# Designs tried in a protein design run: peptides against a protein of PDB entry 5OOQ. Part 127

Target 1, 227 residues: chain A of PDB entry 5OOQ
Amino acid sequence: YREDVRQVVTHPANALSFLQPGRLVEISVNGKDNYGWGAVVDFAKRINKRNPSAVYTDHESYIVNVVVNTMYIDSPVNLLKPFNPTLPEGIRPAEEGEKSICAVIPITLDSIKSIGNLRLYMPKDIRASGQKETVGKSLREVNRRFPDGIPVLDPVKNMKIEDEDFLKLMKKIDVLNTKLSSNPLTNSMRLEELYGKYSRKHDLHEDMKQLKRKISESQAVIQLDDL

## One batch from the design tools (peptide; made by RFdiffusion4, then SolubleMPNN)

Design b2_p21_3_s2 (from b2_p21_3, 11 letters changed)
Fold by OpenDDE base, seed 3:
Structure b2_p21_3_s2 (fold): chain B 227 residues (1-227), chain A 21 residues (1-21)
Amino acid sequence: as target 1 above (227 residues)
Amino acid sequence: MKEEEELLKKAKEEAEERKFL
């Protein structure tokens, strides 16, 4: 159920409109490498220059660049390739007792665990010296201000996911959180049907060009000073 | 097309409005 919600929330049709610069996202790479909350730099459609005909899944079809402040200090961050979500070996979050640094990592939509209802001010040149560390300080301050966790976007109220099957899924989750009795197998088939409906309804290529324009125009940045 | 753009716009506006609330 939580994974089914995550799949819908992180689908390009839903997620991309909320991946503005500075948007907080919770990051888990390969189901094991938890970077915690990071800040979105930008995103792009995944393009394979070697194989232009490469078809990616919806969740792998975009690359999101994110600032994290939890990168292990001895990670080979110099081997990171912009817009390549296949991370080099040794790129990992710091474990307990290890030192961490700020890094920009390219992730897929599938590596987003949750989308936060907060947006940091992002420097214009995040790759300039000291800029990642500034965002890293802001991320620490946000985590300090929200000890019970960063507010997550409500899929219905904030993201306006009004799909009837999704609303039925959410209602089932709410009912399951209150009552024990409904089988998980009926929800996987509905998720596949939801994806089949989303992928068919959205010619995601043209919608994303329009969406990128609309995202670049939205200047609403919450400064941490106003929080 | 127009309704989907309006829904996307409305979702953006409400995500922005709730950031200020």
Scores: peptide ipSAE 0.021, ipTM 0.577, DockQ to the pose 0.025
Fold by OpenDDE base, seed 4:
Structure b2_p21_3_s2 (fold): chain B 227 residues (1-227), chain A 21 residues (1-21)
Amino acid sequence: as target 1 above (227 residues)
Amino acid sequence: MKEEEELLKKAKEEAEERKFL
């Protein structure tokens, strides 16, 4: 059920309109590497220059660059490439007792565990010296202010996901949470049907591409005013 | 389709007002 909601929420048709610069997102890479809450820098449609005909799943078709403050200090962060979600070996979050640093990591939509209902102020040039560390301080302050967790976007109220099957899924989750009776098998089949409906909403990908252009243009205009 | 796009746009605008400074 929670995974089913996550797949719908993180689908490009729903997620990309909420991945503005500074948007808080909870990050789990490969289902193992939990970076906690990070801040969105930008996103791009995944392009394979070596194989232009590469087909990606909807959740792998976009790359999100995020600032995290939980990167292990001895991670080979110099090997990180913007918009390359294939992380080098040794790129991991710091464990308990280890020191962490701020890094920008490229993730897929599938690596988003939750989308927060908060946005940080993002520096115009996150690659400039000290800017990642500024965002890292802001992330620590947010975690301090929200000890019970960062507010998550409501899929219905905030994201306006009005799909009838999704609303039925949400109602089932509420009933099951109340009944303590998890039947995980009944959920996976209905998610595949929902996912198949969302995947057919291909026209929203062009609007998301336009939204990305507007975000990039707004960032470019901001760079022109600082020169 | 157009109604869903407008709803997504409105949801984006509502989500943009919640900036943490």
Scores: peptide ipSAE 0.036, ipTM 0.634, DockQ to the pose 0.026
Fold by OpenDDE base, seed 2:
Structure b2_p21_3_s2 (fold): chain B 227 residues (1-227), chain A 21 residues (1-21)
Amino acid sequence: as target 1 above (227 residues)
Amino acid sequence: MKEEEELLKKAKEEAEERKFL
C-alpha cells in the first residue's frame, strides 16, 4: 500500500509539477542506497542518444538531478554525468563513521521515496565552486529544524490527485492503517488501471515543457531566512 | 488540458502558500 501510493505520487503526471529547483525529495537508489533528503536541481525526459528507440517505463522516463550531502567521500563523483541515471560503481552514500561530501546525482522518479513540502533556495549555478556545499549546509539545517522528519506533500491536499480510484485507494489505506486486513492483489490491478489512464492522457513531453515554464513562473522560493 | 493546468497552478500555489504558513 505505501508502495502503491509511492508509485502514484512519483508518476510523471503527478510528480513533475512538484520537482521545482530546491524541492526536497527523499532518495533511495536501487532500493538499497539511501541518501536521505536531497534538493532537486532540475529534471528532463530521459533520452538515450545511443538507442533513440529505447522505451522506458513511466518512472524511468525522466531523470532528476538532486543535490545530496551524504555521498561517500571516496565515491568516484567525477564520473557522474548529468541526466545519466546509470551510476558508476562505487557511487554510494556514506555509512556510519564514514565521511560524506556534497554531490549532484541523476536519479529516476522510481528512486524518489517521498516528496517534501519544503523548497530550498537553489543557487543559479549549482556547478560553481562552493554552491553544492551551500545547499549541503541548508540540508543539514533543515534536518536539524525537523527532527521528527521533513513534512511530506499530501497527495490529495497538496498534490491535488483527485482520481476517484486513487481516492478510493487512499481511503482504503486509511481504513487499513486502522484495520490491518485487505488483499494486496486487488489494489495492484487498480494501480495498473490508473497508470494506464494517466499514460494515455498525456504526451508527457509537451506537458513537461508547459510544466517547466509554469515552474519557472511559480517562484515562491522559501529562502532559508524565512524558515 | 486548460483545467488540468489551472489545477496544477493552484496545487503549486497552495503548496507554496503552505510553506509560508
Scores: peptide ipSAE 0.023, ipTM 0.597, DockQ to the pose 0.025
Fold by OpenDDE base, seed 5:
Parts: structure tokens; sequence; C-alpha cells
Structure b2_p21_3_s2 (fold): chain B 227 residues (1-227), chain A 21 residues (1-21)
């Protein structure tokens, strides 16, 4: 259930207009490396200069640069390539008891676990000395102010996702959260079916998908210029 | 609590306003 909602929320047609500079996002790289809440710097369409014919999934087709404050201190951050989401070996979050540093990492949309309802002030030059650390302090302050967790964007109220299959999905999740006593397995199969219908609608309506993506890209650019 | 609710309210309003821009 949470994964199917995540797939819809992180789809370019929905997510890009909410990936403005300073937007808080919860980051999990490859489903393994949890960086916690970071702040969006910018995003760009993924371009493979070495393989221009590379076809990416929708969730892998964009690169989001994010500031994290949980990077392991001895991570080879100097090996990070801008706009390359294939992270070098040794790039990982700090474990319990390890020291962390602030870093800018390139991630895919698939590495976004949640989109927060908050935006930080983002410095114009995040690569300047001390700017990442300033954002890192702001991230710590936000986490201190929201001990129960950073508020997540409501997909319907805030993101205005009006897809009927998605609305049915959300209603079903609300009913299930209220009825946690019913077998999670039977409900997962019907959710995979609803997500499969959503995915097929996006695949079959490639023109609408491309249009929605272009609209989201344009909205994201407008929102970038307003900062 | 009160400051958190105000920040959440402001963040909701900002998220709505910026979607319609």
Amino acid sequence: as target 1 above (227 residues)
Amino acid sequence: MKEEEELLKKAKEEAEERKFL
C-alpha cells in the first residue's frame, strides 16, 4: 500500500511541481540507504551522454540533487559526480554512533520515500563553503520542531492528484488503517491491481503522460524562478 | 504545538498557492 502510493506520488507528472528548491524529501537510496529528510537543491532530466539511447523508467528519468545531513563522514564525497545517481562505493548514511556530514547527493525519484509539506530557504550557491552546513542546521531544527515526524504532502489536498483509481486507492488505505484487523494479503493484491491499472493508464496514455510531465516541468521551472 | 500548527498551516497554504501559480 505505502509503496503503491509512493509510486504515484513520486511519478514525474505529480512530483516535479513539488520539487522546488528547499522542499523537504525523505530519502532512501536503493531501498537500503536511509538518509532521512533532506532538502531539494534542484532537478534535471536524466541524460546519458555515453548511451543516448538509454531508456529510463519514469521514476529513474530525473535526477534530484538533495542536501542531506546524514552522510557518513568518511564517505568518498569527492567522487560524487553531479547528475549521476549511480553513487560511488562507500557513499552511505552514517550509522548509529558514527559522525555525519552535509553532502549534496544526486538521487532518482525512486529514491524519494516521502515529499514533505515544508520548504527550507535554499542558498543560491549551495556549493559555496559553509552553505551545505547551514542547510544541515536548518534540517536539524526542523526535525527538532517536528518530533512526531515532518508533515507529508497530502496527495489529494495538497498535490491535487485527482486520478479515480488513486482516489479509490486512498479511500481503501483509509478503510484499512481503520480496519487493521483484516488480512493485509488480500488487500495488497487488489492494490497491486489498482496500481497496475494506474500504471497501464499512464503507459496507454503516453501522450497525456508526456503532457502532464511537460506541465509539471513548466510549473517546476516557474516555481524555481519565483525563489 | 502552536508554532508547529502555524508552520503546518503556512506550509499547506504555500503548497496550495504555488500549485496554482
Scores: peptide ipSAE 0.023, ipTM 0.575, DockQ to the pose 0.084

Design b2_p21_3_s3 (from b2_p21_3, 10 letters changed)
Fold by OpenDDE base, seed 4:
Structure b2_p21_3_s3 (fold): chain B 227 residues (1-227), chain A 21 residues (1-21)
Amino acid sequence: as target 1 above (227 residues)
Amino acid sequence: MEEEKRLLEEARKQAEEEKFL
């Protein structure tokens, strides 16, 4: 059920309007490389210049550039290519006892574990010397201020996901959280069907343009200079 | 600092009210 909610939340039709510069997102690449909370720089539709006919899944059809402060220090960050989510070998988060650095990594929507209800005021040029390190300091300060975790966007209240099947899913999850673990609600709502509704309903190209225009500014914003 | 603490506190309060699962 949690993965099911994640698939809906991270679908382009829902997520892109909340991927403003400075938006905090929790990053897990390939289901194993946990970078923790990073800050969104920007996003773009995935384009394969070598194969313009390449078809991507909805979750792989956009690339999000994010600042992380957990990159392993000896990772080959110089091999990172902007807007290429296929990360070079050796690009990984630092493990316990290892040193980390700040990096900008390109990820897909599928690598977003959670979308935070917080934004940072981002530098105008994140590629300039020292700017990503400034964001990295702010990320550490945010984590210090939220020891119990960074607040996550509510899919219904904040993201305005009003699909009836999704609301039923959320209600089932709420019931499961309140009930002691005894009865697995065997009725897995086929979230594949719900996901299929989003995939069929949206022209992702036109939606990106519309969503960029509808980017919500109503979220909590933290000034970097005040951290 | 104070306004940011307020925004953080409001965001925290919203997050506490909004038990995200």
Scores: peptide ipSAE 0.029, ipTM 0.621, DockQ to the pose 0.185
Fold by OpenDDE base, seed 1:
Structure b2_p21_3_s3 (fold): chain B 227 residues (1-227), chain A 21 residues (1-21)
Amino acid sequence: as target 1 above (227 residues)
Amino acid sequence: MEEEKRLLEEARKQAEEEKFL
């Protein structure tokens, strides 16, 4: 059930409007590499230059660039390619007792464990010297301020996910948290049906172009008010 | 389509009103 909620929350139709620069996201790559909380830099539609006709799943169809402060110090970060979520060998989080550094990594929506109800102020050029480390310090300060965990966006109250099947799922989770007895297997089939409804209704590429434009325009307005 | 675009826009606006740290 928690995975079912995560799948709905991280679907492009729901997640992309909350992936503004500085948005905090909890990152788990390939279900094993936990980077903890990072900050969104930007995102783009995934393009395969070798196979332009490649079809990705909805969760694999976008790339999100995120700043993390938990990268293992000896990771080959120079081999990272922007907008390529296929990470080089040796790119991993630091383990206990290992030193970490700040890095920008490209991830898919499927690598988002949760979306935080917080944003950081992001530098204009994150690739400039020292800028990643500045964001890394801010991430440490956030973790210090929230020792019990960073607040997560509420899917209904904050994200306004009002799909009837999703609301039924949330009600079932609430009932199951009170009553252990209902079978998890019936809900995975409904998730695929829910996803089939999202995929057929929207040209996500055109909606993303419009959304990215609006986000860029909104950022331009914020920068004009700060001048 | 139009209603979901509206929901996306409302969600974006709400996310812009969120606290910056």
Scores: peptide ipSAE 0.033, ipTM 0.578, DockQ to the pose 0.024
Fold by OpenDDE base, seed 2:
Structure b2_p21_3_s3 (fold): chain B 227 residues (1-227), chain A 21 residues (1-21)
Amino acid sequence: as target 1 above (227 residues)
Amino acid sequence: MEEEKRLLEEARKQAEEEKFL
């Protein structure tokens, strides 16, 4: 059920307007590589220059560049390519006792575990020397301030997801959290129907300019620079 | 600093109320 909510929240129609520069996101790559909380740099529609006819799933159709401060120090970060979510071999989080560095990694929407209700002030040029480390220090400070976890965006109150089928799903989850009754089969069919509705209602081919305008209209509730 | 602390406390309180499922 948490996965079902995550799938709806991370769908392009819902997530993209909240992926402003500095937005905090919790990152898990391939369901195994947990980088923790990172900060969004930017995002773009995924384009395969070698195969322009490549069709991606909705969750794989956008690439988000994020700053993480948990990259293993000996990872081949020089092989990272902007907007290429296929990470080189050896790119991984540092384990306990290993040294970490700051890196910008390209991820898919499917690698977002949660979207935070906080934004960092981002340097204008994150690729400039020392800028990633500055963001890395800010991430450590946020984690220090929120030892019980970073506030997550509410799908209804903050993200304004008002789809009736999603609201029914949320109500069911609330009831199920109360009753511990899992009926996964009924929810999977509803998710497919819900995604079919999102895909039809939202032209994911909308001009990036229109999307940027929608992003500017969607403000983070809390910015650290305003605190 | 005090206003920052208040906003952080309000954000924590909202985050406690806003249980992510």
Scores: peptide ipSAE 0.027, ipTM 0.621, DockQ to the pose 0.176
Fold by OpenDDE base, seed 5:
Structure b2_p21_3_s3 (fold): chain B 227 residues (1-227), chain A 21 residues (1-21)
Amino acid sequence: as target 1 above (227 residues)
Amino acid sequence: MEEEKRLLEEARKQAEEEKFL
């Protein structure tokens, strides 16, 4: 059920309007490398210059650049290629007891575990010296203020996902969280149907342009000082 | 704790407004 919700929430049709600069997202790359909560810099449609005919899944069709403060200090961050979500070998989060640094990494939507209900003020030039570290300090402060975890966007109330099958899924999860009794297997079949409804593959580019405009107009920022 | 709840509620309101902007 959690994965089913994640698939719907991280679908381009739902997620992109909430990937404004400074939006907090929880990051897990390839289901293995957990970077924790990072801050969105920007996003773009994934383009393969070497193979323009490459077809990506909906969750792999966009690249999100995120600031993380959990990059292992000896990771070859200089080998990171902008807008290439295939990370070089050795790019990993710091383990317990290891030192970490701030880095900007390109990820796919599939690497988003959750979308936070918080948005940081981002520096105008994140590539400028010291700016990543400033965001890194802000991320540490957020984690300090929310010891029980960063607030996640409500898919229904906040994201306004109105799909009836999704609403039924959410209701079942709420009931399950109260009663532990219902079998998770039945909802995976409906995820494919839900996914099919969102898969307007051809319209995503135009939707992205419209979303980018809306994102630029969005001024709703939760200040760290108000926390 | 009460302030945190208030901030969470404000955060929720802002996220709703952002969807419709």
Scores: peptide ipSAE 0.028, ipTM 0.633, DockQ to the pose 0.054

Design b2_p21_3_s4 (from b2_p21_3, 12 letters changed)
Fold by OpenDDE base, seed 4:
Structure b2_p21_3_s4 (fold): chain B 227 residues (1-227), chain A 21 residues (1-21)
Amino acid sequence: as target 1 above (227 residues)
Amino acid sequence: MKKEEELLKEAKEQAALEKFL
């Protein structure tokens, strides 16, 4: 059920409008490499330069660049390629007792565990010397301020996901969180049907470029109102 | 499904309520 909600929340039709620069996201790569909370730099449609006709799943069709402060210090970060989610061997989070550094990593939507209800001020040039480390300090400060965890976007109240099948799923989850007894396997199959309905309705190609522009414009407005 | 424009509008409204840290 949690995976089921995650799949809906991280679907391009829902997630992209909330991936503004500075948006906090919880990152898990390949289901094992937990980077914790990072901050969104930007996103783009995944393009295969070798095979422009490559078709990706909806959750793999976009690349999100995120700042993390949990990269293992001896990771080959120099081998990281912007907008390439196929991470080099040895790119991993620091384990307990290991030193970490700040890095910008490209991830897919499928690597987003949660979308936070908070944004950091993101430097205009994150690649400039010291900027990622500044964001890394802000991430540490956020984690310090929220010891019980960073607030997550509410899929219904905040993200306005009004799909009837999703709402039924949420109600079932609420009932199940109260009653641990129902079989998790039956619910994964129903979400695949939901995704099939989502995927067919959105020709996300032209829409993403427009959405990215509009997201950037909205960020500029918010920065003006906070000043 | 909400149109992307509606989702974007809602995201802007939500972002205005978000705290920057």
Scores: peptide ipSAE 0.038, ipTM 0.685, DockQ to the pose 0.025; fails the geometry check
Fold by OpenDDE base, seed 2:
Structure b2_p21_3_s4 (fold): chain B 227 residues (1-227), chain A 21 residues (1-21)
Amino acid sequence: as target 1 above (227 residues)
Amino acid sequence: MKKEEELLKEAKEQAALEKFL
């Protein structure tokens, strides 16, 4: 069920409008490389210049650039290419006792474990010297302030996912958290039907993104005046 | 297609729930 929720939440039709610059996301690459919470730089539709006819799954069709502060220090970060999710060999999070550095990594939507209900103020030029380290310090401060975990976006209250089958899934999860009685396989079979309904939201994504950006910029100005 | 006004309303509601740090 958690994976089913993750699939719906990270679908382009739902996730992209919440991947504004500075959005916190929890990152797991290839199901093994846990970078923890990072901050979104930007995203774009995945383009394969070598194979323009390449077809990607919905969750692999967009690339998100994220700042992480958990990159292993000896990782070949100089080989990282923006918007290329095929990470070089040796790109990994630091293990216990290893030193870490800040890096910008390109990930797919499938590498997002959770979307946070927090945003950092992102530098305009994250690639300038010292900027990613500034974001890295902010990430450490956020983790310090939220020892019980960073608040996750509520799929219904925050993301406004109002699909009836999804709401039924959420209700079942709530019931299962109290009672262990429903078969996960029956709910996963309906994900394909859910995805078909989300395709209609895709065309509205860019409009929503632009509007959210304008509003976020206006609120950032207000918050700066209130500080 | 949702009207621009509806999109703006949804975006404002979401922005009000988000915390900037």
Scores: peptide ipSAE 0.032, ipTM 0.586, DockQ to the pose 0.021
Fold by OpenDDE base, seed 1:
Parts: structure tokens; C-alpha cells; sequence
Structure b2_p21_3_s4 (fold): chain B 227 residues (1-227), chain A 21 residues (1-21)
């Protein structure tokens, strides 16, 4: 059920509106490379220059660039390419006792474990000397201030996900958390089916393209109001 | 379903309520 909630939350129709510069996100790449909490730089629709006809899943159709402060120091960070989620070999988080550095990594929406209810100030040019390290210091300060964990966006209260099937899912999760007895395996299969039905009913691709435009326009307006 | 525009507006309003750290 937690994975099912994550699938809905990280769907482009829901997630993209909350991926503003500086948004905190918890990052897990390929289910094993846990970078912890990072900060969003920007995002773009995934474009395959070699195969323009490539169709990506909803969760793989966008690339999010994020600042992390947990990159292993000897990782080949110079080989990282913006908006290329295929990470070079040796790109990994630091293990216990290893030194870490700040890096900008491109991830898919599927690599987002959770979206935080906090934003950092994001430098305009994150690639400028010292800017990643500044964000890295801010990430350390956030983790220090929230020892019990960074507050996560509430899917209903904060993200305003009003889908009836999702609300039914949330209610079922609450009931299952209270009722020890119902077999967790049977419910995971039903939710993948429900999610597959949800994804098919919405011509989500055109809606996402419109949303990206509106987000970009809206970010431009916010930057104009802060001047 | 709330219109995409309303969701975007609500996300901006939520982002404005969020503390910048």
C-alpha cells in the first residue's frame, strides 16, 4: 500500500506541480541507492534524441535534476549529464564511514520516495562554483532541525488528490493499519490494476505537456513578483 | 477531477505557505 500511494503521488499529474526549485524530495535510485533528502533544481520532459519514438512510462517520462549531499566522494560526477537519468557506473551514495560530496543528479519520478512539505532557496546557477555546497549545507541544517524526519506532503490535504479510487485506497490503508488480519499481498495486486486503470483513463500525456507549460509560465511569474 | 489549472494554483498557494529554510 505504501508503494501504491507512492505511485499516485509521484505520477506526473500530481508530482510536477510540487517540483518547484528547492522542493525537498527523498531519493532512492533503482530501489537500492538511497541518497536521502535532496533539493529539486528543475525538471523536463524526457526526450530521447537517438529514438524520438521512444515511449516512456508515466514515471519515466520526466527527468528531475536534484542536488544531493550524499554522493560518494570518488564517484565519477564529471560524467553526469543533465537530463540523462542513465547514471554512469560508480555513481552511488556514500556508505557508512565514507566521505560524501554535493552533486546534481538527474532522476526519474520513479526514484522519488517522498515529496517534502519544505522548500530551500535554490541558487539561480547551481553549477556555479560553491553553489551546490551551499545547498548541501542547507540540507544538513534541515536534517538537523527535523531529527524525526522531514515533513512529507499529505496527498489529500496538501496535494489535493481528490480521486475517488485514491481516497478509497487511503481509507483501506487506514482500515488495514487498524485491522491486523487482512492479507497484504492480495491488496497490492488490486492497486496496480487500479493504477493501471487510472493511468489509461486520462490522456495524461497532453495534460502533462500543458501542465509543464503552465508551471514554467507560473515560475516565471513568481520570479517577476520577487523582483 | 480538479482542473489542472486549479491544482497548479493550489500547489503555488501551498508553496507560498511553505517555510523556506
Amino acid sequence: as target 1 above (227 residues)
Amino acid sequence: MKKEEELLKEAKEQAALEKFL
Scores: peptide ipSAE 0.035, ipTM 0.643, DockQ to the pose 0.025
Fold by OpenDDE base, seed 5:
Structure b2_p21_3_s4 (fold): chain B 227 residues (1-227), chain A 21 residues (1-21)
Amino acid sequence: as target 1 above (227 residues)
Amino acid sequence: MKKEEELLKEAKEQAALEKFL
């Protein structure tokens, strides 16, 4: 369920209008490297200069530049290439007890775990000396102010996602959350297992596959009308 | 290019309603 919601929320048709400079986003690269909350600098359509015929998935078709304050201090940040989301070896978040630095990382939409309902004031030139560190201080202050977590954009109320299949998905999630909150088993590792088992039983994967197709088809129609 | 600029414009208009910290 959560991954299905993430796929819809992070789709270009929904996400790009909320990736303004300073937008807070939660970042997980390759499903394993968790950088926590970062701030959007900008985004651009992914262009492969070496292979102009390269076709990317919708979630990989844009590059988002984000400031993070959790980069491992000894990471080879000088090897980071602008607009290349394939990160060099050794680029990783700091582990517990390690020192971190601020860095600008190019990521895909697929690396966005959640989109926050908050924006920072971004410096005009983030590449100037000391500007990344200023954003890093602001990120620390936000985390301090929201100890229970940064507020996430509501897909329906804030993002205005009106797709009927998505609304049905959200209603199902709400019902499940209500049932789980009423069950004393909410404190056990079984929540993830129950979500996994329920996700398998309710063919939500097929519903989401259909929704992804409809979103892709609607984008194709918009491209045809612009021609 | 035009779609990115429109998306950026819509993003800026929606941003005016959001809380800056």
Scores: peptide ipSAE 0.037, ipTM 0.681, DockQ to the pose 0.027

